Peptides against a protein of PDB entry 2L9B. Designs and how they scored, part 41

Target 1, 91 residues: chain A of PDB entry 2L9B
Amino acid sequence: ANFLSQKFPELPSGIDVNINMTTPAMMISSELAKKPKEVQLKFLQKFQEWTRAHPEDAVSLLELCPQLSFVTAELLLTNGICKVDDLIPLA
Target 2, 91 residues: chain A of PDB entry 2L9B as posed
Amino acid sequence: ANFLSQKFPELPSGIDVNINMTTPAMMISSELAKKPKEVQLKFLQKFQEWTRAHPEDAASLLELCPQLSFVTAELLLTNGICKVDDLIPLA

## One batch from the design tools (peptide; made by RFdiffusion4, then SolubleMPNN)

Design b1_p18_2_s3 (from b1_p18_2, 10 letters changed)
Fold by OpenDDE base, seed 2:
Formats: structure tokens, C-alpha cells, sequence
Structure b1_p18_2_s3 (fold): chain B 91 residues (1-91), chain A 18 residues (1-18)
């Protein structure tokens, strides 16, 4: 709660989603999929840069918001950045 | 790629916390 406010001070108001991880992830991925491929790649690159600069915060974010792990994985796959085999160890 | 490696490592670390 406070973590998100501190790291993302201009975070917009949320929207209610189902409690399970699949539905929120699908909703987020669906919205991201509407963006051009170049925008999706840029998002991943910026996320990588932020992760490198703040590795513990990145882990904390994904712990708090596990749906983002699914979203990130899907973006990596659909953009051909990683293979399915790369994700198997994470399951 | 380095991009994938960085993010996959973060995903891995997060997955181990659950």
C-alpha cells in the first residue's frame, strides 16, 4: 500500500477486478496488447532499467502485485524476447 | 537477451517469496 504510493506517486485510481491472478493479468495484458509493439518493447526496456536500478523494490513490487509477473511473462513471450522454456523454472 | 535475463531473474526471485 504505502510502497506503491512511495514508488509511484501519481498512480491513478484502480479498478475492481476478480480476486484470482488470471483475470487481473489477462485484463492488464489485454490493455497492453492494444499498444503498438514498439510501445510494449519500450515498456519492457524501461521496466528492465528500473529493475536494475532498484532490484529489491522490483522484487517487492512483484511480491505485492503478483499479477504483474504474469503480465511481464506474457509480454516477454508475445514479443519473442524469451521462450516458454525460460518461464518453466518459474512455475 | 540481457533484457529477458534481467526480468526473468526478477520474476524468479519474486516467485520464491511465495
Amino acid sequence: as target 1 above (91 residues)
Amino acid sequence: SELAETLLETLRRASELR
Scores: peptide ipSAE 0.435, ipTM 0.849, DockQ to the pose 0.771
Fold by OpenDDE base, seed 3:
Structure b1_p18_2_s3 (fold): chain B 91 residues (1-91), chain A 18 residues (1-18)
Amino acid sequence: as target 1 above (91 residues)
Amino acid sequence: SELAETLLETLRRASELR
């Protein structure tokens, strides 16, 4: 929470979810899937840009919020940016 | 895809530290 508030001062509070990876990932992915594909791509591009500029912070974010790894992977796959074989080593 | 490579590498790094 402290990391997120410092790095993203205008980030909304968010919503609590149950203690697992599947449900949080599904909830976030579901909301993102409601957005147009061009918006989803822009999200990924901005995330990429930020990751390049702040690689250690990006890793810290994913450690703090592991559900975002699943969400990012799904967005890459569903938008045809990567293949399923690209995700296998991450499991 | 440079976009995929960048993000997949970040995902990989995060997974290896767990």
Scores: peptide ipSAE 0.433, ipTM 0.848, DockQ to the pose 0.784
Fold by OpenDDE base, seed 4:
Structure b1_p18_2_s3 (fold): chain B 91 residues (1-91), chain A 18 residues (1-18)
Amino acid sequence: as target 1 above (91 residues)
Amino acid sequence: SELAETLLETLRRASELR
């Protein structure tokens, strides 16, 4: 929370979800899935660019919010950016 | 894909911290 508020001061308040990995990821993915594929791809591209520019912050973000790893993985799969085999080493 | 490579690498690094 401290990291997010520091790096993203205009970040809106979150909502409470079940305390686990799966439920938050599913909820986020569900919301993102409502967006057009082109928007999802643009999101990934912006995330990539940010990651390249701030690799340590990106790792810290995913460490703080592990659910985002699942969200990112799903977006990569569903948009044909990667294959299942690409994710196996991560599990 | 550079997009996949970049993000997968980030995911990998994050997973190693758990």
Scores: peptide ipSAE 0.437, ipTM 0.850, DockQ to the pose 0.772
Fold by OpenDDE base, seed 5:
Structure b1_p18_2_s3 (fold): chain B 91 residues (1-91), chain A 18 residues (1-18)
Amino acid sequence: as target 1 above (91 residues)
Amino acid sequence: SELAETLLETLRRASELR
């Protein structure tokens, strides 16, 4: 998308996945789950830092790539950073 | 945690746009 190209010009090419939301999200989560917990936490921390610096861009990114919302939620849960109850309002 | 609160708020804002 144009937004991604503009904001992340150094972003490498991705791979083609099923066009539905669930399949890409599950694939991304699966790959991230293979990383050590410290790497997963670092990912979340960097995402947080970027979100704080660019809050509107972060919202736009998640609108464009809704699979990332699923991925982020799962990482928060599996790393004990949030509870299931914290995600209920988002469903 | 501050990490959870920040990211959950962002997720919430994005969810409201759908």
Scores: peptide ipSAE 0.437, ipTM 0.851, DockQ to the pose 0.810

Design b1_p18_2_s4 (from b1_p18_2, 11 letters changed)
Fold by OpenDDE base, seed 3:
Structure b1_p18_2_s4 (fold): chain B 91 residues (1-91), chain A 18 residues (1-18)
Amino acid sequence: as target 1 above (91 residues)
Amino acid sequence: SELAETLLETLRRASALR
């Protein structure tokens, strides 16, 4: 069993995107941006809680799905949770 | 922000492994 199937057994099938980081990130961010800000914040909070409980799994997820790093950064910026300067060391 | 610190740390760890 792969990581995603093991950790998220009821996760639905994804949609194919191109091979670069930018396009997948933009697609996900675009969909999330359609949600109310309170929903976006709840997503971040749930992700934070899961990360605290499963730090190694969280790293593995971002290694497997690097586009999610860009999505997370985008959500943090657009919701005023962090500044651009906070992300520079991660680029 | 504790929320930002937690998630930024996770991003940092993932980035460092690349």
Scores: peptide ipSAE 0.450, ipTM 0.852, DockQ to the pose 0.788
Fold by OpenDDE base, seed 2:
Structure b1_p18_2_s4 (fold): chain B 91 residues (1-91), chain A 18 residues (1-18)
Amino acid sequence: as target 1 above (91 residues)
Amino acid sequence: SELAETLLETLRRASALR
């Protein structure tokens, strides 16, 4: 909680979601899917850049918000950036 | 791609810590 507030000072409060990872991931992915493909690609590129600049913070973020791993994987797959076989070893 | 490799590596590292 403190990590998120420090690293993302303008992060909105959000809403409560159930405890599993699937439903939150689906909700996030559905909102991102409403954006143009160009915006989705730009998001991934910015996420990559941020990950390169802050590799430890990126891992910490995904530890605290494992739903984002599903979201990232889905965006990579649906935008043709990776293949299904690339995701299998992560399970 | 380089984009995929970077993000997949991050996903892998996070998964390994669970």
Scores: peptide ipSAE 0.453, ipTM 0.854, DockQ to the pose 0.789
Fold by OpenDDE base, seed 5:
Structure b1_p18_2_s4 (fold): chain B 91 residues (1-91), chain A 18 residues (1-18)
Amino acid sequence: as target 1 above (91 residues)
Amino acid sequence: SELAETLLETLRRASALR
């Protein structure tokens, strides 16, 4: 079993998208952006809490699914939680 | 914010390993 199936056994099947990083990130970010701001913030808070509890698994997840790094960065920017300058070290 | 700092640090660590 791969990392995702082991750590998240109840995950549903997804849909196929372009295999590059940009298209999946755009699709996920677009769907999340349709949610109310309070829902987006709650999502980030839950992700933060999980990251604190499982820091090594959080890094492994982002390595396996690099599209989630783009999604997380965009959510932080669009909700005014961080500035563009905060993302420069990641570029 | 604490939220931004935690998540940005995780993003940084993941990026550094690639």
Scores: peptide ipSAE 0.451, ipTM 0.852, DockQ to the pose 0.825
Fold by OpenDDE base, seed 1:
Structure b1_p18_2_s4 (fold): chain B 91 residues (1-91), chain A 18 residues (1-18)
Amino acid sequence: as target 1 above (91 residues)
Amino acid sequence: SELAETLLETLRRASALR
């Protein structure tokens, strides 16, 4: 919470969801999947660029919000950017 | 893919900390 407040001051408060990893990840992925492929790809590209510029912050974000790892993995898979074999070591 | 490699590496690092 402190990290998010510090690094993302414009971040909205969010909506409470069931306290597990799967539900919030699926909800986010579902919303993103409704967007055009170009939007999904642009999201991944911007996330990559930010990650490359701020690798420590990126790790901290995913550590604090592990649901985002599932979201990222699914976006990579569904857009044909990675294969299932690439995700197996992360499970 | 450069995109996949960068993000997968970040996922790996985060996973290792959990």
Scores: peptide ipSAE 0.450, ipTM 0.851, DockQ to the pose 0.791

Design b1_p18_3_s1 (from b1_p18_3, 6 letters changed)
Fold by OpenDDE base, seed 2:
Structure b1_p18_3_s1 (fold): chain B 91 residues (1-91), chain A 18 residues (1-18)
Amino acid sequence: as target 1 above (91 residues)
Amino acid sequence: MTTFDQLIEFFEKQIAKS
């Protein structure tokens, strides 16, 4: 049994951790790019709200699905919400 | 439903349960 599915049973099966982070990140980024900017920002807001409410689960999810960290950073940068310098300490 | 939409729904459901 997949640990990710056990830890997050309601997580959509569309996230494949058997693929390196780059490929899933590209797929998710591609889908995000098809959405209006308002929807992209809504995603960030919902993700942020969930992270605040479930910090331990958020850490676990981002460790198991590092592509989500990449996508989030990409969305923040491409939408001009933050600068590269703001993310340097995290790398 | 795309993976992106599923992720949004996942977060919304988790928030609602908390």
Scores: peptide ipSAE 0.275, ipTM 0.795, DockQ to the pose 0.537
Fold by OpenDDE base, seed 4:
Structure b1_p18_3_s1 (fold): chain B 91 residues (1-91), chain A 18 residues (1-18)
Amino acid sequence: as target 1 above (91 residues)
Amino acid sequence: MTTFDQLIEFFEKQIAKS
């Protein structure tokens, strides 16, 4: 098992850890687009809550799966929760 | 279950363990 599987044993299988986040991010985005806004917001809420509860794990996951950062940013922007300028400090 | 749904479930389970 790779480090990701060892660090997050209960993480769903099939998560792409490709350093090129474009394709994985697009795949995730396509799935998100099929979900109603309520579900999208639920994802953001759960992810935010999880991040607050497990900040060290969140950092690790986002480093290993940068596509999740992309998708999260996309959801934040798309749903009007933040604007591009709000994300600049994180770039 | 889709990958997206599995991710949500993953986060929920981790939160519940907190």
Scores: peptide ipSAE 0.277, ipTM 0.796, DockQ to the pose 0.536
Fold by OpenDDE base, seed 5:
Structure b1_p18_3_s1 (fold): chain B 91 residues (1-91), chain A 18 residues (1-18)
Amino acid sequence: as target 1 above (91 residues)
Amino acid sequence: MTTFDQLIEFFEKQIAKS
């Protein structure tokens, strides 16, 4: 098993780190775009709750799956939760 | 189950364990 599967054994198999960042991000974004705003917000809420409860694991996951960072930023902007200027300090 | 649905489930399970 690779390091990702070892660190997060219950992580969905659909998260592939063997391809470039752009392709997985686009795939996830397209799936999210098919969902209503309420479902998109639910995803953000669950991710936020998990990140607060497991900050070190969250950093590890985002390093191993950088496509999640891109998708999360896109959702925050699309749903008006933040503006581009709010994300600049994190870039 | 889509990747999106699986991710939500993953986070919910992790939160439940904490």
Scores: peptide ipSAE 0.255, ipTM 0.785, DockQ to the pose 0.535
Fold by OpenDDE base, seed 3:
Structure b1_p18_3_s1 (fold): chain B 91 residues (1-91), chain A 18 residues (1-18)
Amino acid sequence: as target 1 above (91 residues)
Amino acid sequence: MTTFDQLIEFFEKQIAKS
């Protein structure tokens, strides 16, 4: 948590960095699913743009917050942006 | 302001700084 805040000082507080990704990911996904589709897509779009602009930082963030990988994948699937088969190569 | 709104703003700010 300390390292995360140091590397990403403007990152919002309250991000769960628990080593157990399942429960945090589930909660995050559930909360995001309550948002309008437009908000979900905006989140994905901005995250995608940021990862393209800052690939090394994106890798670091996803390593420190593996929950975000799960949430992102789920959002891509639920919004029909990608298929399960598209994610298989990433396993 | 929700956590997700803050995350969106975080990404937007990072992109703007680039």
Scores: peptide ipSAE 0.274, ipTM 0.796, DockQ to the pose 0.419

Design b1_p18_3_s2 (from b1_p18_3, 7 letters changed)
Fold by OpenDDE base, seed 2:
Structure b1_p18_3_s2 (fold): chain B 91 residues (1-91), chain A 18 residues (1-18)
Amino acid sequence: as target 1 above (91 residues)
Amino acid sequence: MTTFDQLLEFFEKQIARS
């Protein structure tokens, strides 16, 4: 068991995705596109709620799983909640 | 079950037990 598994023991094993410029973006975007809008919005809602309730854990998770930041950004952009310029300060 | 579905379930469970 690695540090990620220790801190988040219930985190799905499939969350471990190699982070690079191409593979994660392509894989994540493809998977997200297969989900209906309602499910995408639900994901954003639950992630937001969890982040607000557990801000320190959220920071740790995003540091350990940078792909999750991409997922969130992609969902925000795809659903028109944010614009690309809105995310620039976070990069 | 996809990774996305598993993540969604993860967050739902975390919120529920909080």
Scores: peptide ipSAE 0.375, ipTM 0.845, DockQ to the pose 0.514
Fold by OpenDDE base, seed 3:
Structure b1_p18_3_s2 (fold): chain B 91 residues (1-91), chain A 18 residues (1-18)
Amino acid sequence: as target 1 above (91 residues)
Amino acid sequence: MTTFDQLLEFFEKQIARS
């Protein structure tokens, strides 16, 4: 088992661990768009709750799976929770 | 079940356990 699976043993095996997020991002974006808005918001809520409860693990996960950062940003933008300009300072 | 669904369940389970 790799470090990611050891750190997060219950993480779904379908998660792409490749640091190149271009292709995974495109696939994720397509999948997200197929989900109802309510489900998208639920995802954001649960992710936010988890990151608040486990901030160190959240940092580790986002470093190992930068695709998740893309998912979060896209969900925030597409649901009108934030604007592109709000993300610029984080770049 | 999609990867998205699995990931959502992952976070739900983590929250439930914390």
Scores: peptide ipSAE 0.365, ipTM 0.841, DockQ to the pose 0.521
Fold by OpenDDE base, seed 5:
Structure b1_p18_3_s2 (fold): chain B 91 residues (1-91), chain A 18 residues (1-18)
Amino acid sequence: as target 1 above (91 residues)
Amino acid sequence: MTTFDQLLEFFEKQIARS
């Protein structure tokens, strides 16, 4: 088993870590746009809460699944929680 | 269920368990 499956055994399958970032980003952006705002905000809240409770696991997950970094950024921008300029220092 | 839904469920379960 790969490290991702071992570290996060309950992580949903179907996340292809071997593909380039461009394809996942496009798919994720499209999928996110189809969700109601309430659901998008709920995702951010749950992710934030989990990150606070498990900071080291959060780092590991984002390193293994950089697509999730895009998800977070996209949700923050789309919902007007932050501006593009706010993310520049994090690049 | 989409990948988004599955990820949301994953975080919810982790929070509930912790």
Scores: peptide ipSAE 0.359, ipTM 0.838, DockQ to the pose 0.589
Fold by OpenDDE base, seed 1:
Structure b1_p18_3_s2 (fold): chain B 91 residues (1-91), chain A 18 residues (1-18)
Amino acid sequence: as target 1 above (91 residues)
Amino acid sequence: MTTFDQLLEFFEKQIARS
């Protein structure tokens, strides 16, 4: 927790670093569903753009906060950008 | 702000300064 905050000091404090994905996944999906499609796509685009600009930091963040991988997957699936079968090799 | 909004703001801020 301290390492995460030190490496990403501007990261929101409300991010749960719990390795358990069940509760975070449900919470994230609920929050995403409340947002317009345009906002969902904007989130995905900004996350991807940040990943391209900061690949090493992105890897570290995703390792420490695997729920963000779920966010990406859900956004891709919900918006019809990819299919479940496309993600199976990554699971 | 929700966690979603905070994360979005985080990424937008990082991109803007890069």
Scores: peptide ipSAE 0.362, ipTM 0.840, DockQ to the pose 0.519

Design b1_p18_3_s3 (from b1_p18_3, 8 letters changed)
Fold by OpenDDE base, seed 2:
Structure b1_p18_3_s3 (fold): chain B 91 residues (1-91), chain A 18 residues (1-18)
Amino acid sequence: as target 1 above (91 residues)
Amino acid sequence: MTTFDQLLAFFEKQIARS
C-alpha cells in the first residue's frame, strides 16, 4: 500500500490491492453495470490513452491493482469490444 | 463518488498533465 501510494500519489484511495475471483468480481461488475455506456466507453478511452502515454506506469499499476485488469476486461466484454477468447492469453 | 468515478478522474488528470 505504501509503495502504491508512493508511485501513484494521485491515485484514489480505497483501492484494495487484494483480489479474488468471486467477491471482487461481483462487486466490480455490479458497479460497472450501473454506469451509462458513454461513461464506460470514456473510461476505456482514457485508460487506453493513458497506457499508451505511460506504458511502464501502466504495467506497474496493473501489477499493484489487479482489480483494474478485471475492470478493463469486463468493460471490453460488456461493450462488445472483445470476446472472452481474446482475453485468454492475457490471463 | 464511486471508486470507478475516481479512477476515471485520475486518468483524465494524468492525460491532461502530459
Scores: peptide ipSAE 0.394, ipTM 0.855, DockQ to the pose 0.497
Fold by OpenDDE base, seed 3:
Structure b1_p18_3_s3 (fold): chain B 91 residues (1-91), chain A 18 residues (1-18)
Amino acid sequence: as target 1 above (91 residues)
Amino acid sequence: MTTFDQLLAFFEKQIARS
């Protein structure tokens, strides 16, 4: 098994781990858009809560799955929680 | 069940355990 599955054994196997993030990002965005706003917000809240509770694991996960960074950004932007300019300093 | 749903469930389970 790969390191990702070893460190996060309960992580869904359907998550794309391809280094090319272009297609995954597009697909993720599309999938997110299909979900009701309340579900999107719930996802964001749970992810944020988990991140706060497990910061080291969160860093590892985001390094291994940078698409999750995109997910977070997409959720923040599409729900009007932050603006593009708010994300620039993080780059 | 989509990948999104699975991922959401993952975080929910992790939080519940913490």
Scores: peptide ipSAE 0.379, ipTM 0.849, DockQ to the pose 0.521
Fold by OpenDDE base, seed 5:
Structure b1_p18_3_s3 (fold): chain B 91 residues (1-91), chain A 18 residues (1-18)
Amino acid sequence: as target 1 above (91 residues)
Amino acid sequence: MTTFDQLLAFFEKQIARS
């Protein structure tokens, strides 16, 4: 059991952190693109709600699984929720 | 069940617990 599994014991095993983080991000992104807009928005809403309820855990998760940051940014841009300039302060 | 589906389920479960 590594630190990630210990900190988030119920996190899906499909979330991988490897030497190339671009690959995991692209894989997740491709799956997201196959989902209807309404389902993509639901994902963002649930992630946002969880982040607000567990801000410290959210920071830890995004540090341990940085591919989620790329996925979230892509969904925000694709669905017109924000623009590239809106993400600059977060980089 | 895809990675997307699993992540969505994970967040929903965590929210339900809070």
Scores: peptide ipSAE 0.376, ipTM 0.846, DockQ to the pose 0.559
Fold by OpenDDE base, seed 1:
Structure b1_p18_3_s3 (fold): chain B 91 residues (1-91), chain A 18 residues (1-18)
Amino acid sequence: as target 1 above (91 residues)
Amino acid sequence: MTTFDQLLAFFEKQIARS
């Protein structure tokens, strides 16, 4: 098993699609768009709750799977929780 | 299940065990 699987043994497979940014982003966006708003918000809430409970693991996961940062940003923007300008300082 | 569903399930399960 690779380091990611060892660190997060219960993490679903297929998270690391490829090293490129465009393809994962498009795939994520398409899947998110298929989900009801309630489910999208639930995802954000559960991710937020998990991050609070496991901050060190959250940092590790985002470092190993940077596409998850895109997921979070996309969900925040799409649901009007934050604006693009709010994310600029984090880039 | 989609990747999204799997991720959601992952977080839910982790939280439930915390």
Scores: peptide ipSAE 0.384, ipTM 0.851, DockQ to the pose 0.576

Design b1_p18_3_s4 (from b1_p18_3, 6 letters changed)
Fold by OpenDDE base, seed 1:
Parts: C-alpha cells; structure tokens; sequence
Structure b1_p18_3_s4 (fold): chain B 91 residues (1-91), chain A 18 residues (1-18)
C-alpha cells in the first residue's frame, strides 16, 4: 500500500513520531546510545556500504526517511569521526 | 528486536544479496 513499503519491502516498520524534528532526533539518539560503540560503528559501516552499492535506492530512502540523515550525522559526531562544523555545509 | 537492530539487519541482508 505505502510507497515506502513497496519500494523497500524488507525495510522494518517504524514508529510514527511525526510531531516535530526534535522529538524524532531525541528518540534516535537515545536508541543509538543504548548500543555499544562497536555496534554503532558497524551500523554506520553497513549503511555506508549499502549506500555505495545502491546509490539510487539510498537517495530514495533518504528522501522518504529524512531521519536517516540525522542518524548518520549523529553516529559520525558521537564517535568523533567528524565535527559539527563539518556538517554545516550540508544543512 | 529493536528498530535499530531491524534496520541494521536490513542493510546486512541487502549487502549480502548484492
């Protein structure tokens, strides 16, 4: 039914937190913080690898799920891979 | 499984298929 589900049938269902941008961000950060660093880095690595292998699908997914952009940024910042200033041009 | 784990599994499976 939903276009997202049709495009990515194996994508897990998410919780609708369509209140504002801050609330979803806080929830994502909280969930990420519960995972050990190794798992966080693995998540980032797999996401990046998937993006390289499926660039067209990655663009579609990020357009449909903007929160994933936040996930990526949060993981990069939390693990000290980049600084906030490095992300400003992307905002 | 948490949503995080499910999403991670999603990417892993997609990569494995390609």
Amino acid sequence: as target 1 above (91 residues)
Amino acid sequence: MSTFDQLLEFFEKQIAKS
Scores: peptide ipSAE 0.306, ipTM 0.817, DockQ to the pose 0.513
Fold by OpenDDE base, seed 2:
Structure b1_p18_3_s4 (fold): chain B 91 residues (1-91), chain A 18 residues (1-18)
Amino acid sequence: as target 1 above (91 residues)
Amino acid sequence: MSTFDQLLEFFEKQIAKS
């Protein structure tokens, strides 16, 4: 078993474990784009709440799945929550 | 269930456990 599965045993097996940022991010983003805005916002809300409740786990997840960072950024931009300039310091 | 739905469910479950 890989480290990701060990660290997050309850993480769905269907999640792409590829550490490549762009390719998996495109897949996730495409799936998000198919969802209504309400669902996208729900995702952001739950992810935000989770990161607040589990900050160290969130860091670990993002390190192991950097594509999530890209997807989250894209969601923030798409939904008008932030602008590109706001994300520059994170790049 | 799509990968996105699974991921969303994961976060919801983790929050519920907290």
Scores: peptide ipSAE 0.307, ipTM 0.813, DockQ to the pose 0.600
Fold by OpenDDE base, seed 5:
Structure b1_p18_3_s4 (fold): chain B 91 residues (1-91), chain A 18 residues (1-18)
Amino acid sequence: as target 1 above (91 residues)
Amino acid sequence: MSTFDQLLEFFEKQIAKS
């Protein structure tokens, strides 16, 4: 937690969910599912733009917060942006 | 502001700095 705050000082604190990798991902996905599709797509767009602009920081964030990778994959599938077969090479 | 809104704002601010 301290290392995360040091690497990303402007990152919001959020809610600490310390059970396993799957449970935090499901909780985040549940919160995003409450938002309209347009908001979900906006989130994906901004995350994509940030990842392209800061690829090394993006890798660090996903290593420290691996639940984000599962949430992103679920949003891509739910909104029909990609199919399950498209994600197989990334697994 | 929800956690989702805060995270979205974080990405927007980081993009603006680049």
Scores: peptide ipSAE 0.292, ipTM 0.805, DockQ to the pose 0.469
Fold by OpenDDE base, seed 3:
Structure b1_p18_3_s4 (fold): chain B 91 residues (1-91), chain A 18 residues (1-18)
Amino acid sequence: as target 1 above (91 residues)
Amino acid sequence: MSTFDQLLEFFEKQIAKS
């Protein structure tokens, strides 16, 4: 098993472990966009809660799965929670 | 069950365990 599976053994097997971000992020974002807004917001809330509870694990996950960072940003923008300008300081 | 649903469930379970 790879490090990702070892670090997060309960992660679903379908998660892309590719180091690339653009293509996986695009596919994931597309699937997320098909979900109701309520579900998208729920995902953001649960992810936020988890990152607060496990900040070091969150950093590790985002480093191993950079596409998740992109997905999160896309969801924030799509749902009007933040604007592009709000993300500039993070770039 | 989609990968997204599984991922969401993962976070929910992790929160519950913490």
Scores: peptide ipSAE 0.302, ipTM 0.814, DockQ to the pose 0.505

